# Ledger of designs, part 149: peptides against a protein of PDB entry 4KTY

Target 1, 266 residues: chain A of PDB entry 4KTY
Amino acid sequence: YVLNDIGVIFYGEVNDIKTRSWSYGQFEDGILDTCLYVMDRAQMDLSGRGNPIKVSRVGSAMVNAKDDEGVLVGSWDNIYAYGVPPSAWTGSVDILLEYRSSENPVRYGQCWVFAGVFNTFLRCLGIPARIVTNYFSAHDNDANLQMDIFLEEDGNVNSKLTKDSVWNYHCWNEAWMTRPDLPVGFGGWQAVDSTPQENSDGMYRCGPASVQAIKHGHVCFQFDAPFVFAEVNSDLIYITAKKDGTHVVENVDATHIGKLIVTKQI

## One batch from the design tools (peptide; made by RFdiffusion4, then SolubleMPNN)

Design b2_p22_3_s2 (from b2_p22_3, 12 letters changed)
Fold by OpenDDE base, seed 5:
Structure b2_p22_3_s2 (fold): chain B 266 residues (1-266), chain A 22 residues (1-22)
Amino acid sequence: as target 1 above (266 residues)
Amino acid sequence: AKVTVKKTENGLPYPFTEEFPD
């Protein structure tokens, strides 16, 4: 998880799983310097740089450009006129070296690009890390652990009322660390995500969230456990918004979200 | 890509998956 500089990222559909190669290049010239530069840009104190909890949380913020002029600008509009299309990237090295050279956010990324670059960052700093792909990954926008899908009376989705969303797939990272800030048993793999999805205490970041805590429903543990829990285990709640202002739950689907979570073994 | 909800032939919503981004 630290020494392997080439990986595979899973994507596609749950019934048509695809893979793409990704070069992490954590040992390539200039990459460690760039990771240190990223922490410098984050104004991270020297004492915190030895703490994988702080490093992974800062990394989740800094790998995306939001808030802090971090590494990657996300784009999902299929235009990509002022940079490189997300699908054109084959590894982390070019992205990180461009960021270091230009001192400006690199365009463009989507989830697997964010996860790839973040994986390099973690591994470069000696934190064991892997990429995780979740098929039918929920994005809970209101922190209620549900996917609230509002329908018009005709059965069509009301896009104005429906704030929650689902990805066909989403990639994030798991980082291995002890969690002395949590009860005993909640160390090990921690979910961290650099794709800008939700604001977490003032910044677009996510984690570290204890995978063990999430598996056992302990969503009260820092950081962002409710959000990560919802990504993998939220119910779809179909609600008809009546013209009279009443809401009626028409259906609940507890099987759709998080159908498959895949990671490469080292 | 994000999934949207579509209406099935039976009138129930179902997820619709978009293609992988270019």
Scores: peptide ipSAE 0.024, ipTM 0.505, DockQ to the pose 0.361
Fold by OpenDDE base, seed 2:
Structure b2_p22_3_s2 (fold): chain B 266 residues (1-266), chain A 22 residues (1-22)
Amino acid sequence: as target 1 above (266 residues)
Amino acid sequence: AKVTVKKTENGLPYPFTEEFPD
């Protein structure tokens, strides 16, 4: 599991699945040192560095540049004038080595780049990890476990009111660990996400969230289970915002989100 | 409902909404 230095990342559309090779390079010279440096930049104490729960949570924060000058700057504007376009990256090695050398965030990443680098980080530190792709992945902005899509009276989306969104696909990681902080049975794969989507207790980070807990609707379990649950199981709520300021629920779609979740089996 | 769908040509992920049948 941790020995694979090359992987495949799924992307595209649910009806047109595509794959991208990604070199994790966890055994390349300087990569482990860089992962240790990342933890140093996070000011992570030595005692926590042996705990995969703490390490994965810190990693989810530090792989993105927000809050803490972490590894990658996210960009979705399709310009990328001051760095490398996200699609140009083929692996984690160049990104991590650039970060170590420059001591500044590397530009630019999107979900699969974040997931690729995060996968390297986890594997370098001996945490079994894999990348997961969710098609029609929800981004719940207000933690209400639903996608609120506001419509004008003419049926067009009200972009001002609509804060929630759906990604055609999103990539995150699953890390294997015991969860002594959770009830028995909720160890194993834990969802962790370094793509900066939402603030979690003061930082843009996500997880570890027990995959078993998510599957069984246990959203009260730390960390960020509601957000991860929403990514894969949110209802779409279509709300007409009338000119008089009233809101009317027009439709509910409980089948749209999380149509396909793909990961490479170990 | 008429929903605007925005997708990229190069396969990058993008926030979107889909049309819901009446």
Scores: peptide ipSAE 0.033, ipTM 0.653, DockQ to the pose 0.097
Fold by OpenDDE base, seed 1:
Structure b2_p22_3_s2 (fold): chain B 266 residues (1-266), chain A 22 residues (1-22)
Amino acid sequence: as target 1 above (266 residues)
Amino acid sequence: AKVTVKKTENGLPYPFTEEFPD
């Protein structure tokens, strides 16, 4: 989880799982220096740089360009004219070295690119890390732990009211650390995500969220446990908007989200 | 990301987004 410099990222769909190689390159020349530079750009205090909780949270913010001119600009519109298409990247090294050289955000990334670069960052700094792929990953935008799907009376989705959506897959990271800030038993793997999805206390970042806490429904534990919980365990709530302005829950699907979570074991 | 509509196994619609298809 620290020494491997080449990995495999799972993607595709739950019934058609695919893999791609990714070169983390944490031992390549200039990569550690770039990771330190990232923390410098974040204006992270030296005293915090030895704390994996703070480091992983800062990394979550800085691997994306939002808020702080971080490493990667995301794009999902299939228009990549001003940079490199996300699928063209094969590893973290070129991205990190470009960022260090240009001192500007690198274009473009999607979830596996963010996860790949973030994995390099964590491993460079001595934090055991792995990439996790969640199939049918929910994006809850109102932090209510469910996927709200508003239907018209004819049964079609109301796209104006429905803001939540489901990804075919989403990649994030798990980082291994103790959590002295949490009750006993909630250390170990922590979910962290650098893909800019939701604002967390003023910045686009996510985690560290205790995987054990989430598995046991303890979403009150910092950081961003409700969001990560929703990604893997949201119920689909079908709400019919009546012509009179009333809303009625007509269906609930508790089986669709988070059908499969995959990670490489080595 | 472009949002489309897919159906669950029970035939219920939901908003769906895709990462870059390889």
Scores: peptide ipSAE 0.521, ipTM 0.929, DockQ to the pose 0.828
Fold by OpenDDE base, seed 3:
Structure b2_p22_3_s2 (fold): chain B 266 residues (1-266), chain A 22 residues (1-22)
Amino acid sequence: as target 1 above (266 residues)
Amino acid sequence: AKVTVKKTENGLPYPFTEEFPD
C-alpha cells in the first residue's frame, strides 16, 4: 500500500472542469508533528486520538481558525493584504509548518486550501482521505434542506432576506472509517468539511456524515447529515418578496444543486 | 429571474450571493 503525497483538486465549473496540483506532503519533516500539535491544541484526550470519528470531527474544527485558533483563516472578499492569497498556495506543507512555528492561524484559505490541509491531516493520522468537489454546491444557512432565494419584484436578489448561497464549486473531504455509532451499512466514506460554513453544536465544523446515509436520504444520523445533504441535493426556491411583505413562490428548481460531484479513488 | 452563480477570474469559488459566514 503506497500513499501518494501529491494530489489533484478539481475546480472551475461543471461545463469547464479544471484541475490543480496539490502537494499534501504528509511524509515531510515536521508535518506529522504539526498534526499532533493540532490535536494538542484541540485538547484531545489520548483515547480519542485513536478514533477516526473523533479525529475527523476535531480536524474539521481545527483546520479552520474559528472558535479555537485553528490552522487557516478563510477569506472570500478578494482582499488578502495581510497574508497569502488562497490561490497562491500549492500544498499543505508551508501552511502547516507556518502554523506550527507561529502558533497562530495562517492567512488565507478557501475551500480547496482547507480541503488540501485537511486531507494532509487525515492522511498523516492514518485515515484514508480524498478531496471531493461539488459543482453548484449549496450552503444552507437555516437548516431547512432547501435554498430560499428571495427576489425583489424587479427580479434582483434581495440580499437582506436571502441568507442561503450557492457556490459554483465547493471542495470538502471524504474520510474512510467504520461507523459503529450508526446502523450497519453506513460505514465507509464519510463527508467531513473544514471550510467554516455553519456552526455544528457550538463550533464551525462539519461531519463525519455517512455518504451512504446521505445517498439513501437518511439525514437523521450524526454528524451534520442535513447540511451535507443540502450541499448536494437542495431545491432552489425562488421567492418574490412583495412590497406588502408577502412572499410568493415563483419557481422551484430541483436539478440545479449538485450537478456534478468529482473525486478520485484511493 | 433565475439566480446566476458567479465565477472569479482565477477560478475561485464564488457564490451567487456575497454573504458568507466568516
Scores: peptide ipSAE 0.019, ipTM 0.548, DockQ to the pose 0.108; fails the geometry check

Design b2_p22_3_s3 (from b2_p22_3, 10 letters changed)
Fold by OpenDDE base, seed 3:
Structure b2_p22_3_s3 (fold): chain B 266 residues (1-266), chain A 22 residues (1-22)
Amino acid sequence: as target 1 above (266 residues)
Amino acid sequence: SKVTIAKTDTGKPYPYQEEHPD
């Protein structure tokens, strides 16, 4: 649980699973202070800091730089000239300490970096947390619980029309907490994600979403259950955009998304 | 190191746009 300061993050492909070591370092000097600083920057009141629901939601917003000058700037274009390449990070400590000292967002992160830093944040504040890797992870852009993949007549993806995307893998966090704001049985592990993907009620954040609720198909419970559900359960809808403007559904794949969900057992 | 597999599907994927780098 919260006592482990080093871990393993799964990544790669579903048929070629890879692992990387990650030092969370939640007990290292200055890390707790930095986590408190992050909550200060979020202007989180003291009363809320004792509520894991609020803390995890604020954390999901603040670990990314969007909206609030949070910890990490994401980059996926293979241009990292103005910072550290995401793959160069080996743990959370250097990132968090740089953020604390510079008081500016740190460049750069991708999903496992966001998840690693967020895991440190949660564990540092006494919230049991783990990293989850979802292979073939959907990114629903239009909140319709499906992946609309538009194809040209030649079968190539029409990137202009296709707003949804699929990650070969995506990492996020699960945080353990009670959910008195939800019906009985939906406490326990809650999905939270600090990788900036979609806006949630005005900010790039995600969760906490009840894992039990998602497993049982309940998407009406706060927070961001539809998005998390889509990440792991979306159908791929292949649509050919004809030159005459018509759209034809050619294929539906209900098994592609969420091919494998892996986490290290705590 | 124990690994928990929360979900597995056996379907073969169709061509898609992969966005996440390795």
Scores: peptide ipSAE 0.013, ipTM 0.507, DockQ to the pose 0.139; fails the geometry check
Fold by OpenDDE base, seed 1:
Structure b2_p22_3_s3 (fold): chain B 266 residues (1-266), chain A 22 residues (1-22)
Amino acid sequence: as target 1 above (266 residues)
Amino acid sequence: SKVTIAKTDTGKPYPYQEEHPD
């Protein structure tokens, strides 16, 4: 819920699940002040700060540095000059306090770091939250609810013909809230993601997307339900790119994506 | 014929890269 300040984050491979400890530290000195500062930097009006839908969406945008000079700069190139390697972080406190002190984005984060900091942000503001790890997590770049994999005529994968990709694992958050803006039954856990992956109505943010709605195949409800659905349910579409420019679907795999979704019990 | 994906992304949300900090 909100009271646990130390957690476990799952990562690794589906057949080799690993865990790491993460200190959320939502009760540490200066952390609440920093969370309020984050909302100030987002220029969030006071009326919206009591709405978990708005707060979680703003947090999704602000925990990453893109667009708005938010908290964390992502890096995946294994070159972390002028910052801290993502694997060196052990909790949210140092990151948030550095952001508050420097008033500049903190380097560097990857998915579990984003999820850890976002979890602190949500819990600090009274929103029940947990981290979710999805193994074989799809990144649908063209919003077609499928993972396009292009093959050369010899059967080798050509990764340059699409922006779609599959993470061995990806971490995001689920936040508990009512959704009066959605039909009855779609409240409860909402998927939110601060790792900058796709643009959502002008900003790198994701959610809140109703987990119940997605579970039942409803992707028409705000926010970003198609993207979250694709992360866990995309079909792999193997397309052979012929030399003449034609594309032929060779195979469809509906079982690869989202093989395992793991979260620590609250 | 059935095709299986050879590898997954290890780090980037874009074309496959294998180098990834643990």
Scores: peptide ipSAE 0.018, ipTM 0.526, DockQ to the pose 0.162
Fold by OpenDDE base, seed 4:
Structure b2_p22_3_s3 (fold): chain B 266 residues (1-266), chain A 22 residues (1-22)
Amino acid sequence: as target 1 above (266 residues)
Amino acid sequence: SKVTIAKTDTGKPYPYQEEHPD
């Protein structure tokens, strides 16, 4: 018999690291079928289903409900009356089976839920995958590789001037694959993220982005390397918005984002 | 001035600047 892997997902805060168990259930009845169904819903060409690059990218898109009626609806507003609170999920199985049976997006998920389900999806399809938690994870909305924080003259934050934001933690996935589409050496772990954060060429998806490429500052490689890079290495730019319309940089923090990146070794 | 990122229960903190006496 084959035991389903029970994973550990790190979350919380950098100074208060927490862990939760997550049952991936990639070998449970109906899960593989559901993963195939997901790819069917994505209208993924059969020839592409053997390509981990394409599969992971499609999975990134389809695990979230945006654009394509994918698996999970994200919610961060603490209103979960029309579904299951993200914290109530303990594994991928129920989510995937509900999706398969209802053929409608499942409510609700947050980053670790997305990552958990995505991890199952990847593993089901033979792609080695793990969940990565980044503490103080930046969400660069304007793709400028920095996190802009605007302050009023009184010191209060003006959230209207930017859509950039920081997660106290964020979970995404790394998938192991070769990258023949990239220069030699940039295979291996690829960052992929199914949490809907930014539009990537028309869809809410992210990756695969070469971890090695990002580590070496190569953010020009497909896919979404700048975004992933920003998640872990953005500078916080504190800008005072003056009444006269001028912007003054008050401070730059180059150490805050990506304070800690944790993953369970597999 | 000191800037702090305020934590929220939604998992998405927002920064704020602490007021200091003149």
Scores: peptide ipSAE 0.031, ipTM 0.619, DockQ to the pose 0.057; fails the geometry check
Fold by OpenDDE base, seed 5:
Structure b2_p22_3_s3 (fold): chain B 266 residues (1-266), chain A 22 residues (1-22)
Amino acid sequence: as target 1 above (266 residues)
Amino acid sequence: SKVTIAKTDTGKPYPYQEEHPD
């Protein structure tokens, strides 16, 4: 909801759903200026700033620090030296104002922090947006629409061969817009994700991907539809890598990924 | 052969710890 500056983010486990409050603060002093500054740092032309497709894609790139000295540095190592632990943030305002003041990436964020800040960015610029939480969210590393899990002969996961991964939960955003660049019927909610996961045409960004397209398996539509589709609908392919170099498919699990997708009603 | 489900990545928030260096 574009006018609501306080929200709830879902996290935890599928069998133990948790919630946390998040202050978006899109109407707070200095926040709009900061959002404009973010687009300036992205060197976004003025003509594109009125296009929610371009704005959401640029925001997806700029809310993370990778590639372009964007807003947030991600960290998942539980050290968080020289910054603020992700769990200490309660809203977007302090993060965005720090970025504007320091002109350097802010440390640190994880998925809900990225999603929170990105939600503020979108709403501040008049784009209706919400946060989505996906439990057992897949991270397809090789864009084959499946999770390739390589196993040793003893059944343990071979972490060296297994490049794909699964988050216990992952948060991203949906933004409401028309998609004149797509066939009729694929406007509305668009998945966008600022958590740095995969390189998309040269930058760590994701979306906008039509939610309707994803629901109907239309992964050929821009942007990053295959990746978003995989996040919510990948099959787990268990492959035993034998010592002789042969690979054997042991099992296929079509039920593990995307067991629950939760968002606050707008 | 045994099929073992892969471990999920830690996506849960980490608590603030005062002992972490700044």
Scores: peptide ipSAE 0.020, ipTM 0.572, DockQ to the pose 0.065

Design b2_p22_3_s4 (from b2_p22_3, 12 letters changed)
Fold by OpenDDE base, seed 2:
Structure b2_p22_3_s4 (fold): chain B 266 residues (1-266), chain A 22 residues (1-22)
Amino acid sequence: as target 1 above (266 residues)
Amino acid sequence: AKVTVGYTENGLPYPFQEEHPD
């Protein structure tokens, strides 16, 4: 998980799983220097750079351009006129070297690009890391651990009230580390996500969230465990917003989110 | 991101976003 410089990223649909190759290139010239530069831009002190908890959390923030002029600008509108389409990237090297050279965010990324670059960052710094793909990945924007879907009386989605959404698939990373800040048993794989989805304590970042904690429903453990839990296990709650202003829960679907989570096995 | 409408297996709609790898 540290030595491999080429990987496979899963995408597509549950019934039509696809893979793409991604060159991490953590050993290529200039890449380590760029990763150090990223930490410099984050203004990390030297003492924190040896802590995988801090490094992964900072990396989660810095791989996206939001807040801190980090590495990648996300775009999901299929218009990429001022940069490279997300699908055109084949690895992390060109992105990171461009960032280092230009000292400006690189355009553009989507989840697998963020995950690919973040994987390089982690591996380059000696943190074992892998990419995880979650099919039907929930985006809970109010941290209530459920997907609130508001319906009009005619059964259509009320887009004004409904702020949560579901990705066809979403990629993030898992980083291996001890978690002395958590109870015994919650080290190991930690979910971290550099795709800018939600603000976490002032920045668009996510994790590290203990995978073991999430699996056992311990969402109170730092960092961002509720959000990651929701991505993989949210119920869809259908609420009818009546004309009189009342809300009625009409349906609950507990099976749609997180139908398949794919990653390399140990 | 562009949000469309997806449907569950039982036909319930939801806000659906797509990553575009192609």
Scores: peptide ipSAE 0.573, ipTM 0.932, DockQ to the pose 0.933
Fold by OpenDDE base, seed 1:
Structure b2_p22_3_s4 (fold): chain B 266 residues (1-266), chain A 22 residues (1-22)
Amino acid sequence: as target 1 above (266 residues)
Amino acid sequence: AKVTVGYTENGLPYPFQEEHPD
């Protein structure tokens, strides 16, 4: 739950699953202080700091640097000037301590780095948390619960008509909590994601979204359930853009997205 | 992230992005 300070993160591809070690270091000197500092920077009032719903949502926003000068700057361009390449990090401690010392966002992270740091944050604050890896993870940009793929008449993808895309894999977190704000049965594991992907009510954050609700197709409950649902369940919808401006659905693939979801048991 | 093209088992293309852990 909150006692393990070293973990394994799954990555790679569904047919070639790989693992990497990650040191969460939630018991290391200065780490709890840094987590409290993160909440201070978020201007989170004291009354909310005991609520795992509020804490996980704030953490989702603050572990990424967008909007609020949070902990990590993401980079996926394979050019990591003025920082540390994402693959060079081996744990959360150096990142969090650098953030506390410099009081500036740390460069750079990708999904597993965000998930690793976020896992430390949650565990430091007494919230049971784990990292989840989703292979063939969809990024639905327009919140329609599907992956829109526009094809030219020649069958090639038109990347200008949609921002939707599929990741080879994506890592996020699940946090254990009760959800008195939701109907009975939707507590337990909640999906939260600090990797900046989509705007949620004015900030780059995601969750907490009830895993049970999503599993049963209930995406109407807060927070960001449609986005998380789409990450694991989106159908690939192939729309051919005709020269006359008409759009026709020609293919649907309901099996490609979310082929495998892996997590280490706490 | 650079968007490339992935393919389904049936050979249909889609916008594809990759994490770079190594």
Scores: peptide ipSAE 0.585, ipTM 0.945, DockQ to the pose 0.933
Fold by OpenDDE base, seed 5:
Structure b2_p22_3_s4 (fold): chain B 266 residues (1-266), chain A 22 residues (1-22)
Amino acid sequence: as target 1 above (266 residues)
Amino acid sequence: AKVTVGYTENGLPYPFQEEHPD
């Protein structure tokens, strides 16, 4: 999880799992320097750079360009006119070196690109890390631990009222660290995500969230545990919004979200 | 990201976002 510089990322559909190779290149020339540069751009103090909790949280923010002129600009519009299509990237090295050279965000990324670059960042700094793929990954907009789907009386989704959504798949990272800021037993793998999804205390970032805490329903532990929990375990709540303003819960689906979570075993 | 409509196995719709690796 630290020494391997080539990996496999899972994507596709739950019934048609696909894989793509990704070169992390954490030991390539200039990559460590670039990771240090990223922390410099984040204005991270020297004392925090030795703390994997702070480093992973800063990395979560800085691998995306939002808020802080970080590494990657996300795009999902299938145009990609002013950069490289997300599918054209084969590894982290070119992205990180371009960022270091240009000192501007690199275009473009989607979840596996963010996860790939973030994995390099973590491993380069000596933090054991892996990429996780979640099929039917929920995006809970208001951190209420459920997917609120508002329906019109005709059964169609009310897009104005419905703020939550589901990804066909989503990739994020798990980083290995102790969590002295949490109760005993909640160290180990921590979920961190650099794909810009939700604002976390003023910045587009996510984690570290204790995987053990999430597995046991302890969503009160920092950071962003409710959001990560919702990604893998949200119920779909179908609410009919009637013309008179009345809301009626009509259906609950507890099986759709997080059908499969896959990571490479080493 | 673009949001479309997905469907559960029992035919219920939901906001669906798709990553485009290809």
Scores: peptide ipSAE 0.550, ipTM 0.926, DockQ to the pose 0.912
Fold by OpenDDE base, seed 4:
Parts: structure tokens; sequence; C-alpha cells
Structure b2_p22_3_s4 (fold): chain B 266 residues (1-266), chain A 22 residues (1-22)
């Protein structure tokens, strides 16, 4: 198995797919040490560091700054005055080295930055990893496996009744590992996501979720399979809020979410 | 992230967010 230190990340729109280069730099000086430092900051015991399940889950938490003073601070408000705009990053090395040096979260990242840094982290620790881009990626906020869209009687969206939303695209990682904690057949690629989207058992983290399990509709397996499933397969449920307080499902779109999932083969 | 409104192919709206790579 060959681990590439330079990759391509897909982004943009489904009808206008774009690519950007990303330097993972997992072999660069100080990067492995930084990854070990990340695990130290997470207070991860030595015994767990050999377990890709635990490592990927910890990495998922630690690559984002939430909860644990992890590596990257996310920002989606187009205000990057106190750091580096997400688009300015070209690789993981500068981010990780800054984190190691400053011992403070680095500003700023968005999904591909998180995914890039997380990919480096995984690869540094000997875990095969790749970045996955999902176009029209659902963010199921209430863990009901669907995208709830509330409409007023006039047909406009009522954004107050749900926090569910759809990203134009979202990047996360897949890590290759065995899953002895799951039934046979659910090893292999595991979805892990360091972009802080939802709280998972007390921390902003996601995965590892068995890709095979999700593909076969087994969303009850640890970790965060329902969320990942929803990202790629949520139905858009259009609910009209009537003046009398009743809710009526008026439309369902089962094709919009997860229009395209792409990854560079490694 | 700021939530705006996206539309399906059939013109149905939904809460929409965008990553900003540029």
Amino acid sequence: as target 1 above (266 residues)
Amino acid sequence: AKVTVGYTENGLPYPFQEEHPD
C-alpha cells in the first residue's frame, strides 16, 4: 500500500466539480511528532494508540478545536481576520506545525481543511485514509435520518422549526481498518469526520462508521452511523406548518441528497 | 454558518449552506 503525500480534494458543485491540491506531508519533519502530540493532548493512553478505531475517533475529535483545544477552529462566516482564511491553506504541514508550536488551535478551517489535516493525521499513524466529497450533503441535526424542511403556508421555508440543512458539498475521511467490534464484513473503509457538525456522546466527533454497514442499512452500529447515513441518503421531507399548528407532509425528495460521492483512489 | 435557501430540480426550497473554498 502506497501512501501519497499529495492529494486532490473534490469540491464545488455537482454540475461544476472542482479540484484542489492538498499536501498531506505526513513524512515531513515534525508532522509525526505533532500527531503524537495531538494524542497526548487528548490524553490518549498508550494502549489505545495502536487501535485504529480509537485513534480515528480521537483524531475526529482532536482535529477540530471544539471541546478539547484541538487543532483547527472552523469558521463559515467569512470573517477570518484573526487567522488564515480556509482557502489559503494548501496542505496540512503548516497547520500541524503551528498547532505544535503554539499549542493553541489554528484558525481557520472548513470541511476540506479538516479533512486534509485529518487525512495527514491518519496516514502518519499508519492508517490508510482518503478524503471523500459528498455533494448535497445533509446535516441531520436531530438524528432522525431525514432532512426536515418546514414550509409556511405560502411555501417559504420556516427555518425556526429545524436546524437541518444541506451543504453544497462536504468532505470527510474514510479510514481503512478492521472492526472486530462489529459483525463480520463491516471492516474496511470507515467514515470519520473531524469537521465539527454534531455532538457525538459528548464531543464534536464522528465515526468510525462502517461504510459497508451504512450501505446495507445497518445504522445501529457504532459510531455515528445514523449521522453519516443521513449525510448521504436523507430524504427531503417537506412539512407544511398549518396555522392551526398541524404539520402535514406535502412532498418528499429522495434523490437530492448525496447526488455524487467522489474520492481519489489511493 | 449562514443558512440560505437552496432549491431542488423541482423548485422546492430547503435550508442551504455553502462551503467557501475561495
Scores: peptide ipSAE 0.569, ipTM 0.938, DockQ to the pose 0.915

